# Ledger of designs, part 329: peptides against a protein of PDB entry 5Z08

Target 1, 168 residues: chain A of PDB entry 5Z08
Amino acid sequence: RQKDEWAKKTSSLMKQLDWFIGEHLGAMLAAEELGGPVVGELMEIDPDDLSAGFNAHGKLKKATSQPDLDRRQRRIDDIWGPQDEQGQAHKRKRGADEALAASAEMRDLIEQLMNKLVEAGGDNSATYVEIPRESAAARFLVRSKVAMFHPNDARRLRLVDFGRDLDD
Target 2, 222 residues: chain B of PDB entry 5Z08
Amino acid sequence: GLPRLIDAIEEASKIPAKRRQTPIKPTIEKLTTHLYTHGASPDSLLRLADLLTLRNHLDQASLAAITRNLYPSSTVSDEVVLRFIGALGHGQLKPTLALQALFLRWLVMVYHLLENPGVLGQVYGVLFDLLDTAAIRPQLCHLLALVTRRKHVRPFRIQAILTLSRQTGGDPNLTGLLRVFKNYYPEIIVGDATKGRASAFKHPDPQWRQHLDEIQQRRSEA

## One batch from the design tools (peptide; made by RFdiffusion4, then SolubleMPNN)

Design b2_p29_8_s1 (from b2_p29_8, 14 letters changed)
Fold by OpenDDE base, seed 3:
Structure b2_p29_8_s1 (fold): chain B 168 residues (1-168), chain C 222 residues (1-222), chain A 29 residues (1-29)
Amino acid sequence: as target 1 above (168 residues)
Amino acid sequence: as target 2 above (222 residues)
Amino acid sequence: SILDYLDAEEQLRYLIEEISELIAKEKKL
């Protein structure tokens, strides 16, 4: 009976986590990867706001025609195409695609981290996941105090062992 | 009454100080005087918690003055507690660390008036992960000392405190918190981190306590 | 919900901590 209640609660929390990643966190992670603000510095970023691009200060570009588009912004603008209706639709779609990609990366990384912790059986050396790059997702997990980098290797990430008890 | 004073401050909080038609200071003084005399009802506490925690155009001195006079006339709801907890940490939208320290001090002083003290236990991780923030650490450790139960004493938290204690040169507040952990698990090997002066987590303001008791007593007589 | 009062970092931490604790409890049974 208690086990079933815990399993149900776990399932509910996993659904909430999935929703949080997909509906809230993904867009913010995508913004950070695109040279926007660090996740948590700004409130909610609408995927539509991703289409507007970010200035060198990580602020949303206001639609004003200022000519000195930094090279990075030109690349973003080149990627996002002209501000015509088709260009705006392509921009919105691309913002949504980047948010989806960031969400998928975060989900996969959390899953790998959790699986490695379970598989390690208490061996801390075996709990590390190798990450291909320091992503916005990886940095966010570390800032959130959910994960830690290996002291000597920033390509190795481990989950904090929250489940370990002293009564064990 | 108190609601009208809050209304006036809420409206003023939406407007930059330079654009206000009337100075807000006299209204803040009336509010703080009222709070000192009568305390705040649960509904007033919610509204004041929003004014204190949400980004607005109120000056830091006014926010601090309200916080120092935030005497509950009754109980403190979970919603009020959670608004103050959500205001803690680093972020562009969060209150200053000085104001956060006042919020934590307030939570310590009103802990016995919480409708559900268990709510702080549910957000224990949020509080605990802020221990690296030096500016709020003294009040945070005091609050954690009150909130800590056996279920919160985990190996990762012990290790985190030990690491932070070494990094800080043995902060007495961290030593005090480790002693609280040892009360639940005497077998915890804390090494030299418990050797030293620990904070006793005494009440931060005895005069404030006395005045709170007077306000609470008036409610029981009414 | 408690989550409504927390920032994104705190929300993620809360969720992962709660999930991890439940999984650990389930393994002890």
Scores: peptide ipSAE 0.643, ipTM 0.879, DockQ to the pose 0.797
Fold by OpenDDE base, seed 2:
Structure b2_p29_8_s1 (fold): chain B 168 residues (1-168), chain C 222 residues (1-222), chain A 29 residues (1-29)
Amino acid sequence: as target 1 above (168 residues)
Amino acid sequence: as target 2 above (222 residues)
Amino acid sequence: SILDYLDAEEQLRYLIEEISELIAKEKKL
């Protein structure tokens, strides 16, 4: 009975996590990867806002006048295509695709981190996941104090062992 | 009454100081005087919590003055508590660390008036993760000392306190919190981290407490 | 929900902690 209640609660929380990653966090992570604000500085980023790109200060670029587009912003604009209706549709689609990709990366990374922690059986050295790059997802997990980098290797990330008890 | 004063301040908070037709300071002074005399009802506390925690055009001195006079006339709801908790930490939309320290101090001083003290235990992780923020650490450790239960004393938190204690040269507030942990698990090896001076977590303002008790007593007679 | 009052970092932290604690409890049974 108690185990069933815990399992139900775990399932509910996992659904909330999946929703949070997909519907809220993914767009923010994509924005950070695209040179936008660091996740947490803005409350919500619409995928449509991703299409507008970000200035050198990580602020949403208002669709107005073409001043001397910084080379990075030009690359974003080149990535997003021309400002015609087709270009705007391509921009929106790409923003959505980047948000989906960021969400998938975050889900996969969390899953790997959780699995490694379970498999390690208390061996802290075995809890590390090797990450291909320092992604927005990895940085966010560390800022959130959910994960920690290996002190000598920034390509190795581990989940904080929240489940460990002193009565164990 | 208090609701009308809050209405006026809410409207003024939407307008930059340079564009206000009338100075807000006299209204703030009336509000703080009213709060000092009568306290704030649960509904008024919620509205004031919004004014204090949400980004608006009120000046820091006014926000601090309201916080210093934020006497509850009754209980403090979970919603009010969570508004203050959500306002903690770093961020462009969050209040200044100086105000956050005042909020934490306030939560310590009104802890016995919370409708559900367990709500702070539910957000224990959020509070604990802010211990690296030096500006709020003294009040944060005091609040955590009140909130900590056996379930919160975890190996990762012990290690985090020990690490932070070494990095800070043995902050007395961290030493105090670690002693609270040790009360639940006497077997915790804290090494030299507990040999230092620990904060006693005394009431931060005895005069404020006395005045709060007087306000609370008037409600019980009504 | 408590989550409605937390920022994105705090929300993630809360969810992962709660999930991790429940998983650990389930394994002990």
Scores: peptide ipSAE 0.643, ipTM 0.880, DockQ to the pose 0.787
Fold by OpenDDE base, seed 1:
Structure b2_p29_8_s1 (fold): chain B 168 residues (1-168), chain C 222 residues (1-222), chain A 29 residues (1-29)
Amino acid sequence: as target 1 above (168 residues)
Amino acid sequence: as target 2 above (222 residues)
Amino acid sequence: SILDYLDAEEQLRYLIEEISELIAKEKKL
């Protein structure tokens, strides 16, 4: 009975985590990767806001007509094409695709971190996952105090061992 | 009454100070006087918690004055507690660290009036993860000292406190919290980290406690 | 839900901590 209740609760929490990553966190992570605000500074980023792009200060571009399109702005405009209806649709789609990619990266990273912790069998040296780059996802896990970088190697990340007990 | 004062402050909080037709200070003074005299009902506490924790156009002095006079006339609901907990930490939408320290101090002072003290135990990790924030650490450690149960004393938290204690040169509040952990697990090896000066986590304001008791006593007689 | 009161970092931490604790309890049985 108790084991079944724990299993049900675990399943429920995993579903909540998946929802949180997909429906909330993914867009924010994508925004950070695109040079937007750091995740957690804003409560919610609409995928439509991703389509507007970010200025050099990580703020949403207001559709203000002012001509001094800095080089980065040209790159964003070049990446997002003309503001035609097709261009807006393409921008929205790209924002959605980037949010999906960020969500997938976060899910995969969490899974790897959890698996490595289980496989290590208590050997802290074996708990590290090698990350190809310092991503918004990796930084967010560290800021959230869920994961820690290796003190000498920022490409090695480990999950905090929340499950360990003193009675063990 | 108190609801009308809150209504006026809520409306004023939506408007930048420079654009207000009337100064809000007299209304804040009336509110704080009322709170000091009668305390706040659960419904009023919730509304005031929103005013204190949500980003608005109220000045820091007004927010601090409300917080210092936030006497509960009855119990403190989980919702009120969680509003204050959600307001803690870093972020552009969060209150100042100075105001957060006042919220934590308030939670310490009203801890015995919580409808469900267990709610703080559920968010223990949220509180614990803020220990690196120096500005709120004294009040945070005091609150954690009240909230800590055996289930919260984990190896990763012990290690986190030890690491932070080394980094801070042995903050007496962290030493105090480690002593609380040792009360549940005497076998915890903390080395020299507990040999230092520890905070005693005394009540932060005895006069405030006395006044709260007077307000609470009036409720029990009604 | 408690999660409704927490920021994104706190929500993730809460979820991962709770999941990790449950998994550890399940392994001890």
Scores: peptide ipSAE 0.643, ipTM 0.879, DockQ to the pose 0.771
Fold by OpenDDE base, seed 5:
Structure b2_p29_8_s1 (fold): chain B 168 residues (1-168), chain C 222 residues (1-222), chain A 29 residues (1-29)
Amino acid sequence: as target 1 above (168 residues)
Amino acid sequence: as target 2 above (222 residues)
Amino acid sequence: SILDYLDAEEQLRYLIEEISELIAKEKKL
């Protein structure tokens, strides 16, 4: 009975986590990858705001400010195409695709981290996941104090063992 | 009354100081005088918590003055507590660390008036993760010392405090918190981290406490 | 919910901590 209640609560929390990643975190992670603000420093980024791009200071471009012709802006403009109606539609679609990709990356990374922690059976050396790059997702997990990089290798990430008890 | 003063301040908080038709300082002074004399009801506390924690155009001196006079006339709701907890940490939308330290000090001083003291235990992890923020660490450790139960004392938290204690050269507040942990698990090996001077977590303002008690007594007689 | 008062970093940490604790409890039974 108690086990079933815990399993139900775990399932509920997993659904909340999945929803949080998909509906809120994915767009913010995509914004950080695109040179926007660091996740958590600003309010919720609307996927539509991703389409506006970010200035060299990581601030959302107001539609009316003349884009400083900086190379980063050209790259964002090249990524997001011309400001014609078709270009805006392509920009919105690309922003949504980047948010989905970032959400998928975060979900996969959390799953790998959790699985490695379970598989390690208490061996801290076996808990590390190899990451292909320092992603916004990986950095966010570390800032959130959910994960830690290996002290000598920033390509190795491990989950904090929250479940360990002193009575064990 | 207090609600009308809050209404005026809420409206003024939406407008930059340079664009206000009237100075807000006289209204803030009336508010703080009222709070000092009568305290704040639960409803007024919630509204004031929003003014203190949400980004607005109020100046830091006014926010600090309100916080220093934030005497509850009755209990403190979970919602009020959670507003202050959510305002902690780093971020462009969060209050200054100086104001956050005042909020944590306030939570310590009103801890015995919480409707549900367990709410702080539910957000224990949020509080604990802020221990690396030096500006709020003294008040944060004091609050954690009040909130800590056996269930919160975990290996990862012990290791985190030990690591941070080494990095800070043995902060007395961290040493004090480790002693609280050791009260629940005497077998915890804390090494040299507990040999140093520990904070005693004494009440931060005895005069404020006395004045709070006077306000609370008037409610029991009414 | 408590999550409504927390920022994104705090929300993620809260969820992962709670999930991890429950999984650990389930494994002990």
Scores: peptide ipSAE 0.643, ipTM 0.880, DockQ to the pose 0.809

Design b2_p29_8_s2 (from b2_p29_8, 14 letters changed)
Fold by OpenDDE base, seed 5:
Structure b2_p29_8_s2 (fold): chain B 168 residues (1-168), chain C 222 residues (1-222), chain A 29 residues (1-29)
Amino acid sequence: as target 1 above (168 residues)
Amino acid sequence: as target 2 above (222 residues)
Amino acid sequence: SILDFLDPEEQLRYLIEQISELIAKEKKL
């Protein structure tokens, strides 16, 4: 009975995590990878904002109100920016695809980290996942204090063992 | 009344100070005087928590003055608590660390008036992970000392405090928190981290406590 | 929910911590 209640709660939390990654975090991670703001500096990045891109300072290129956007750059973006509905649709699609890719990367990384922690059976040396690059996803997990890099190898990441008890 | 003062401040908070038709300072002074005399109802506390925690055009001195006079006339709801907890940490949308320290101090001083003290235990991890933020650490450790239960004392948290204690040269507030942990698990080996001076986590403001008690007593007589 | 008051980093941490604690409890039974 108690085990079934815990299993149900775990399943519910896993669904909430999956939803959080897919609906919110993926777009923010994609923005960080594209040279946008660090995840958490802006609470809501609309996928449409991803399509607008970021300036060299990681700020959203707001189309309308920066008067000092060099009339030349606006004109270049107006001339070479896909002004047609098809070009805007392609930019929106690209932003959505990047958000989906970032969501998938985060899900996979969390799954690998959790699996390695379970498989290690208490051996901290065996809990490390090898990451191909320092991604926005990996950095976010570390900033969130969910994961830690190996002290001598930034390509090795481990999950914090939240489940360990002192009565064990 | 208090609701009308809050209405005026909410409207003024949407407008940059240079674009306001009227100075807000006289209204802030009326608000703080009212709060000092009568306290804030649960509904007023929620509205004030939003004004204090959400990014707006109010100046830091006004926000600090409101926080210093934020006497509850009754209980403090979970929603009010969670507004203040959500305002902690680093970020462009977060309040200043100085204001966050005042919020944590406030939570310590009103802890006995929480409708559900267990809400702080549910967000224990959020609070604990802010211990590396030096500017809020003293008040944060005091709040954690009140909130900590046996279930929160975990190996990873012990290791985190020990690591941070070494990095800070033995912060007395961290030493105090480790002693709280040791009260639940006497067998915890904390080494040299507990041999140092520990904070006693005394009440931050006895005069504020006395004035709060007077406000709370008037409610019980009504 | 409590999550509605937290930033993205805090939300992720909260979820992973809660999940990890439950998994550990389930393994002890």
Scores: peptide ipSAE 0.632, ipTM 0.866, DockQ to the pose 0.780
Fold by OpenDDE base, seed 3:
Structure b2_p29_8_s2 (fold): chain B 168 residues (1-168), chain C 222 residues (1-222), chain A 29 residues (1-29)
Amino acid sequence: as target 1 above (168 residues)
Amino acid sequence: as target 2 above (222 residues)
Amino acid sequence: SILDFLDPEEQLRYLIEQISELIAKEKKL
């Protein structure tokens, strides 16, 4: 009975985590990767706002026509194409695709981190996941104090062992 | 009454100070006087928690004055507690660290009036993660000392507090919190981190406590 | 929900901590 209740609660929390990553966190991570604000500075980034791009200060460009397209903004605009109706639809689609990609990266990274912690059997050296780059997802996990980089290697990330008890 | 004063402050909070038709200070003074005399009901506490924690156009002095006079006339709900907890930490939308320190001090002083003290135990991780923020650490350690139960004393938290204690040169508040952990697990090896001066976590304002007790007593007689 | 009061970093931490604790309890039974 108690085991079944815990399993149900775990399943419910996993669904909440998946929903949180997909519906909220993915767009914010995508914004950070695109040179927008750090995750948590803006709680709600609409995927449509991703299409507007960010200024050099990480703020949403208001649609004001100011011509000084900073080189970074030109790259974003070159990536997003002309501001016609088709271009806006392509921008929205690409913003959604970037949010989906960021969500998938975060899910995969959490899964790898959790699996490595379970497999290590208490050996801290075996708990590290190798990451291809310092992504917005990896940085967010560290800022959230959920994960830690290896002291000498920023390509190695481990999950905090929250489950370990002193009564074990 | 108190609801009308809150209404006026809520409306004024939506408007930049330079664009207000009337000064807000007299209304804040009336509010703080009312709170000092009668305390705040659960409904009024929730509305005031929103005013204190949400980004608005109220000045820091007014927010601090409200917080210093935030006497509960009855109990403190989980929702009120969680509003203050959610306002802690770094971020562009968060209150100032000075105001956060006042919120933590308030939570310490009203801890015995919480409808469910267990709610703070559920957000223990959120509170514990803020220990690196020096500006709120004294009040945060005091609150954690009240909230800590055996289930919260985990190996990763022991290691984290030991590391932070070394980095801070043995902050007395961290030493005090480590002693609380050791009360649940006497076998914890804390090394030299507990040999230093520890905070006693005394009540932060005895006069505020006395005045709160007077307000609470009036409710029991009514 | 408690999550409604937390920022994104705190939400993620809360979820991962709760999941990890439950998994650990399930392994002890």
Scores: peptide ipSAE 0.632, ipTM 0.866, DockQ to the pose 0.782; fails the geometry check
Fold by OpenDDE base, seed 4:
Structure b2_p29_8_s2 (fold): chain B 168 residues (1-168), chain C 222 residues (1-222), chain A 29 residues (1-29)
Amino acid sequence: as target 1 above (168 residues)
Amino acid sequence: as target 2 above (222 residues)
Amino acid sequence: SILDFLDPEEQLRYLIEQISELIAKEKKL
């Protein structure tokens, strides 16, 4: 009975987590990856805001056609192409795709981190996930104090063992 | 009454000080005087919590003055508590750390009036994760000392506080919090981190407490 | 909900902690 209640609560929380990642966090992570604000500095980033781009100060760019901006800025500008209806639709789609990709990355990373923690059986050395890059997702997990980098290797990330008890 | 004063301040809070037709200071003084005399109802507390925690055009001195006079006339709701908790930490939309310290001090002083003290236990992780913020640490440790239960004393938190204690050179507030942890788990090896001076977590303002008690007594007689 | 009062970092932290604690409790049974 109690186990079933816990399982139901876990399922509910997992759904809330999935919703949070998909509906809120993904767009913010995508914005950070695109050189926007750090996640949490802006509470809500509309996917449409992910279609306008960020200036060097992480502020939403108004669509001004300045040519000489660096390759990263061109990719932003290509994501954020001309203000025609097709361009806006492509921008919105790309923003949505980046948000989806960021959401998927975060979900996968959390899953890997949780699985490694379970598999390690209390061996802290075995709890590390190798990350291909220091992503916005990885940084966010660390800032959230959910995960920690290996002290000597920023490519290794582990979940904080919240479930460990002193009565264990 | 208090609601009308809050209305006026809410409207003024939407307008930059330079664009206000009238100085807000006299209205703030009326509000603080009213709060000092009568306290704030739960509804008024919620509205004031929003004014204090949401980014607006009120000056820091006014916000601090309201916070220092934020006497509850009755209980403090979970929503009010959570407004203050959500206002803690770093962020462009968050109040100043100085104001956050006042909020934490306030929560300590009104802890016995919380409708559900357990709400702070639910957000214990949020509070605990702010311990690295030096400016709020004294009041935060005091609040955590009140809120901590056996379930919150976890290996990762023990390690975190020990690490932070070493990094801070043995902050007496952290030492005090470690002693609280040790009260639940006497077997916790805290080493030298508890041998130092610990904060006693005394009431931060006895006069404020006395005045609060006077306001609360009027409610019990009504 | 409590989550409505928290920033994104705090929201994630809250959710992961709660999930982790429940999983740990389920494993002890």
Scores: peptide ipSAE 0.632, ipTM 0.867, DockQ to the pose 0.784
Fold by OpenDDE base, seed 1:
Structure b2_p29_8_s2 (fold): chain B 168 residues (1-168), chain C 222 residues (1-222), chain A 29 residues (1-29)
Amino acid sequence: as target 1 above (168 residues)
Amino acid sequence: as target 2 above (222 residues)
Amino acid sequence: SILDFLDPEEQLRYLIEQISELIAKEKKL
C-alpha cells in the first residue's frame, strides 16, 4: 500500500516535471540561448515573443523601423527571413522548434544526472555527467541548486543527492 | 473601513507617483493607523500581501510601513505565507532584499498564528536555498530554526551550511542553524563551525509581540 | 498548488527534490 502510494506520487511528480519543462521552461531556455533574458527574469515568454527576437540587451525586439540595425540584428533578420506573413510563420515555427529542442535537452540532462547518481552507488566521483557545452539548461540546473559543477571542470555536472539520509 | 483603504491603495499602486492626482501618504498613514489599532483580517492580509509582494508603483517607505504594521487580527493562511515565500530571492519582479528581510521577520513574529505551520516545512528547500543571500540570512536562519524538523536535516544541507559557513568566515546565524540541526542529530560532525558564536534567535521585536498579543486578545473576547 | 507561488528555479528544485526523496524511500523498501 505505502509503496504503491509512493510510486503513484512519483509518477504524478514526473508528469508535472515533464509538463513544466515542456510548457514553460523550454521557451525560456530557448530565449536565453538566443541571447534573450536569463531564465527567471521573465516569468512567461510567449513563443511569439521568441519569434520577435531579442536586442543586444536581451529585450524583446520591438518592430520599430530604426535604421541602424547592427550587424547582429541583420543576421537575426536574415536568419528569421522577411517580415511578410510567411516570414512571421517561419519565425513562429523556428521559435517553437527551439523551445522543443531546449525542452528535450533539459529532459535528457536531468535523466542523465539522475541515472548517474543512482549508478554511482554512493561514489561521488562517479556521479558526474560530462556536458558538451555550458548550455542554458546546465546553467539553470546550477542556479536552481539542483546540480553542481565539478570544482575544477565546468564540463562535469552532478545532481545534488537529495535522497541521502543520515539514518542510512 | 480597512477594505476601502486597501481599495484606494490598490488603485494608487497601478499609477506612477508622478501621475497620481492625490498624494498616497495620507491614505497609507490611515491604513497603518488602522492596522496598528485593529489588525488585519485574513482577507485583508491576503490583499495586503499582494500589495507588498507584487511589483507596483508604491514607494519602498510605504511598503515598509505597511509591513511593520501588518498585525494579524486572526490567523495567517497558507496563501498569505506562500505569497511572501514566493517574493523571496533575486529577480526583477521580486521586492527589494530589504523588504524581503522585513517579510521574513514578519513570518518569524507571526509563526505561532499560522493556520498550518507545516506549509513552511513543505517549502523548506526554497527557504534553505536562499541562505547565500547575505541581506536576508539573519531573518532566514531564524525562520529556518523555527521550521526545521528531523526530516529536513539532510547530508546535502549539512554540507551546504558547512561550505557557506567557511565562505562567510563563520556567520553566527549559520552556526545557530547548525546547532538546531545537531539537536536532531547529535552525531553530526561539524568540526569548528559550531565552536564559534551562534545567534540565539531571540524574538526580533518584543514590543511588536506585545502589541500583537493585545490585538489577538480582543478577538478571543469577541 | 505550492508550485503556483514559486519561480521557475524554485519550481524545478521543488520537483526534483520531491522526486529524489520518493525514489530514495522506494529503494529502502
Scores: peptide ipSAE 0.632, ipTM 0.867, DockQ to the pose 0.764

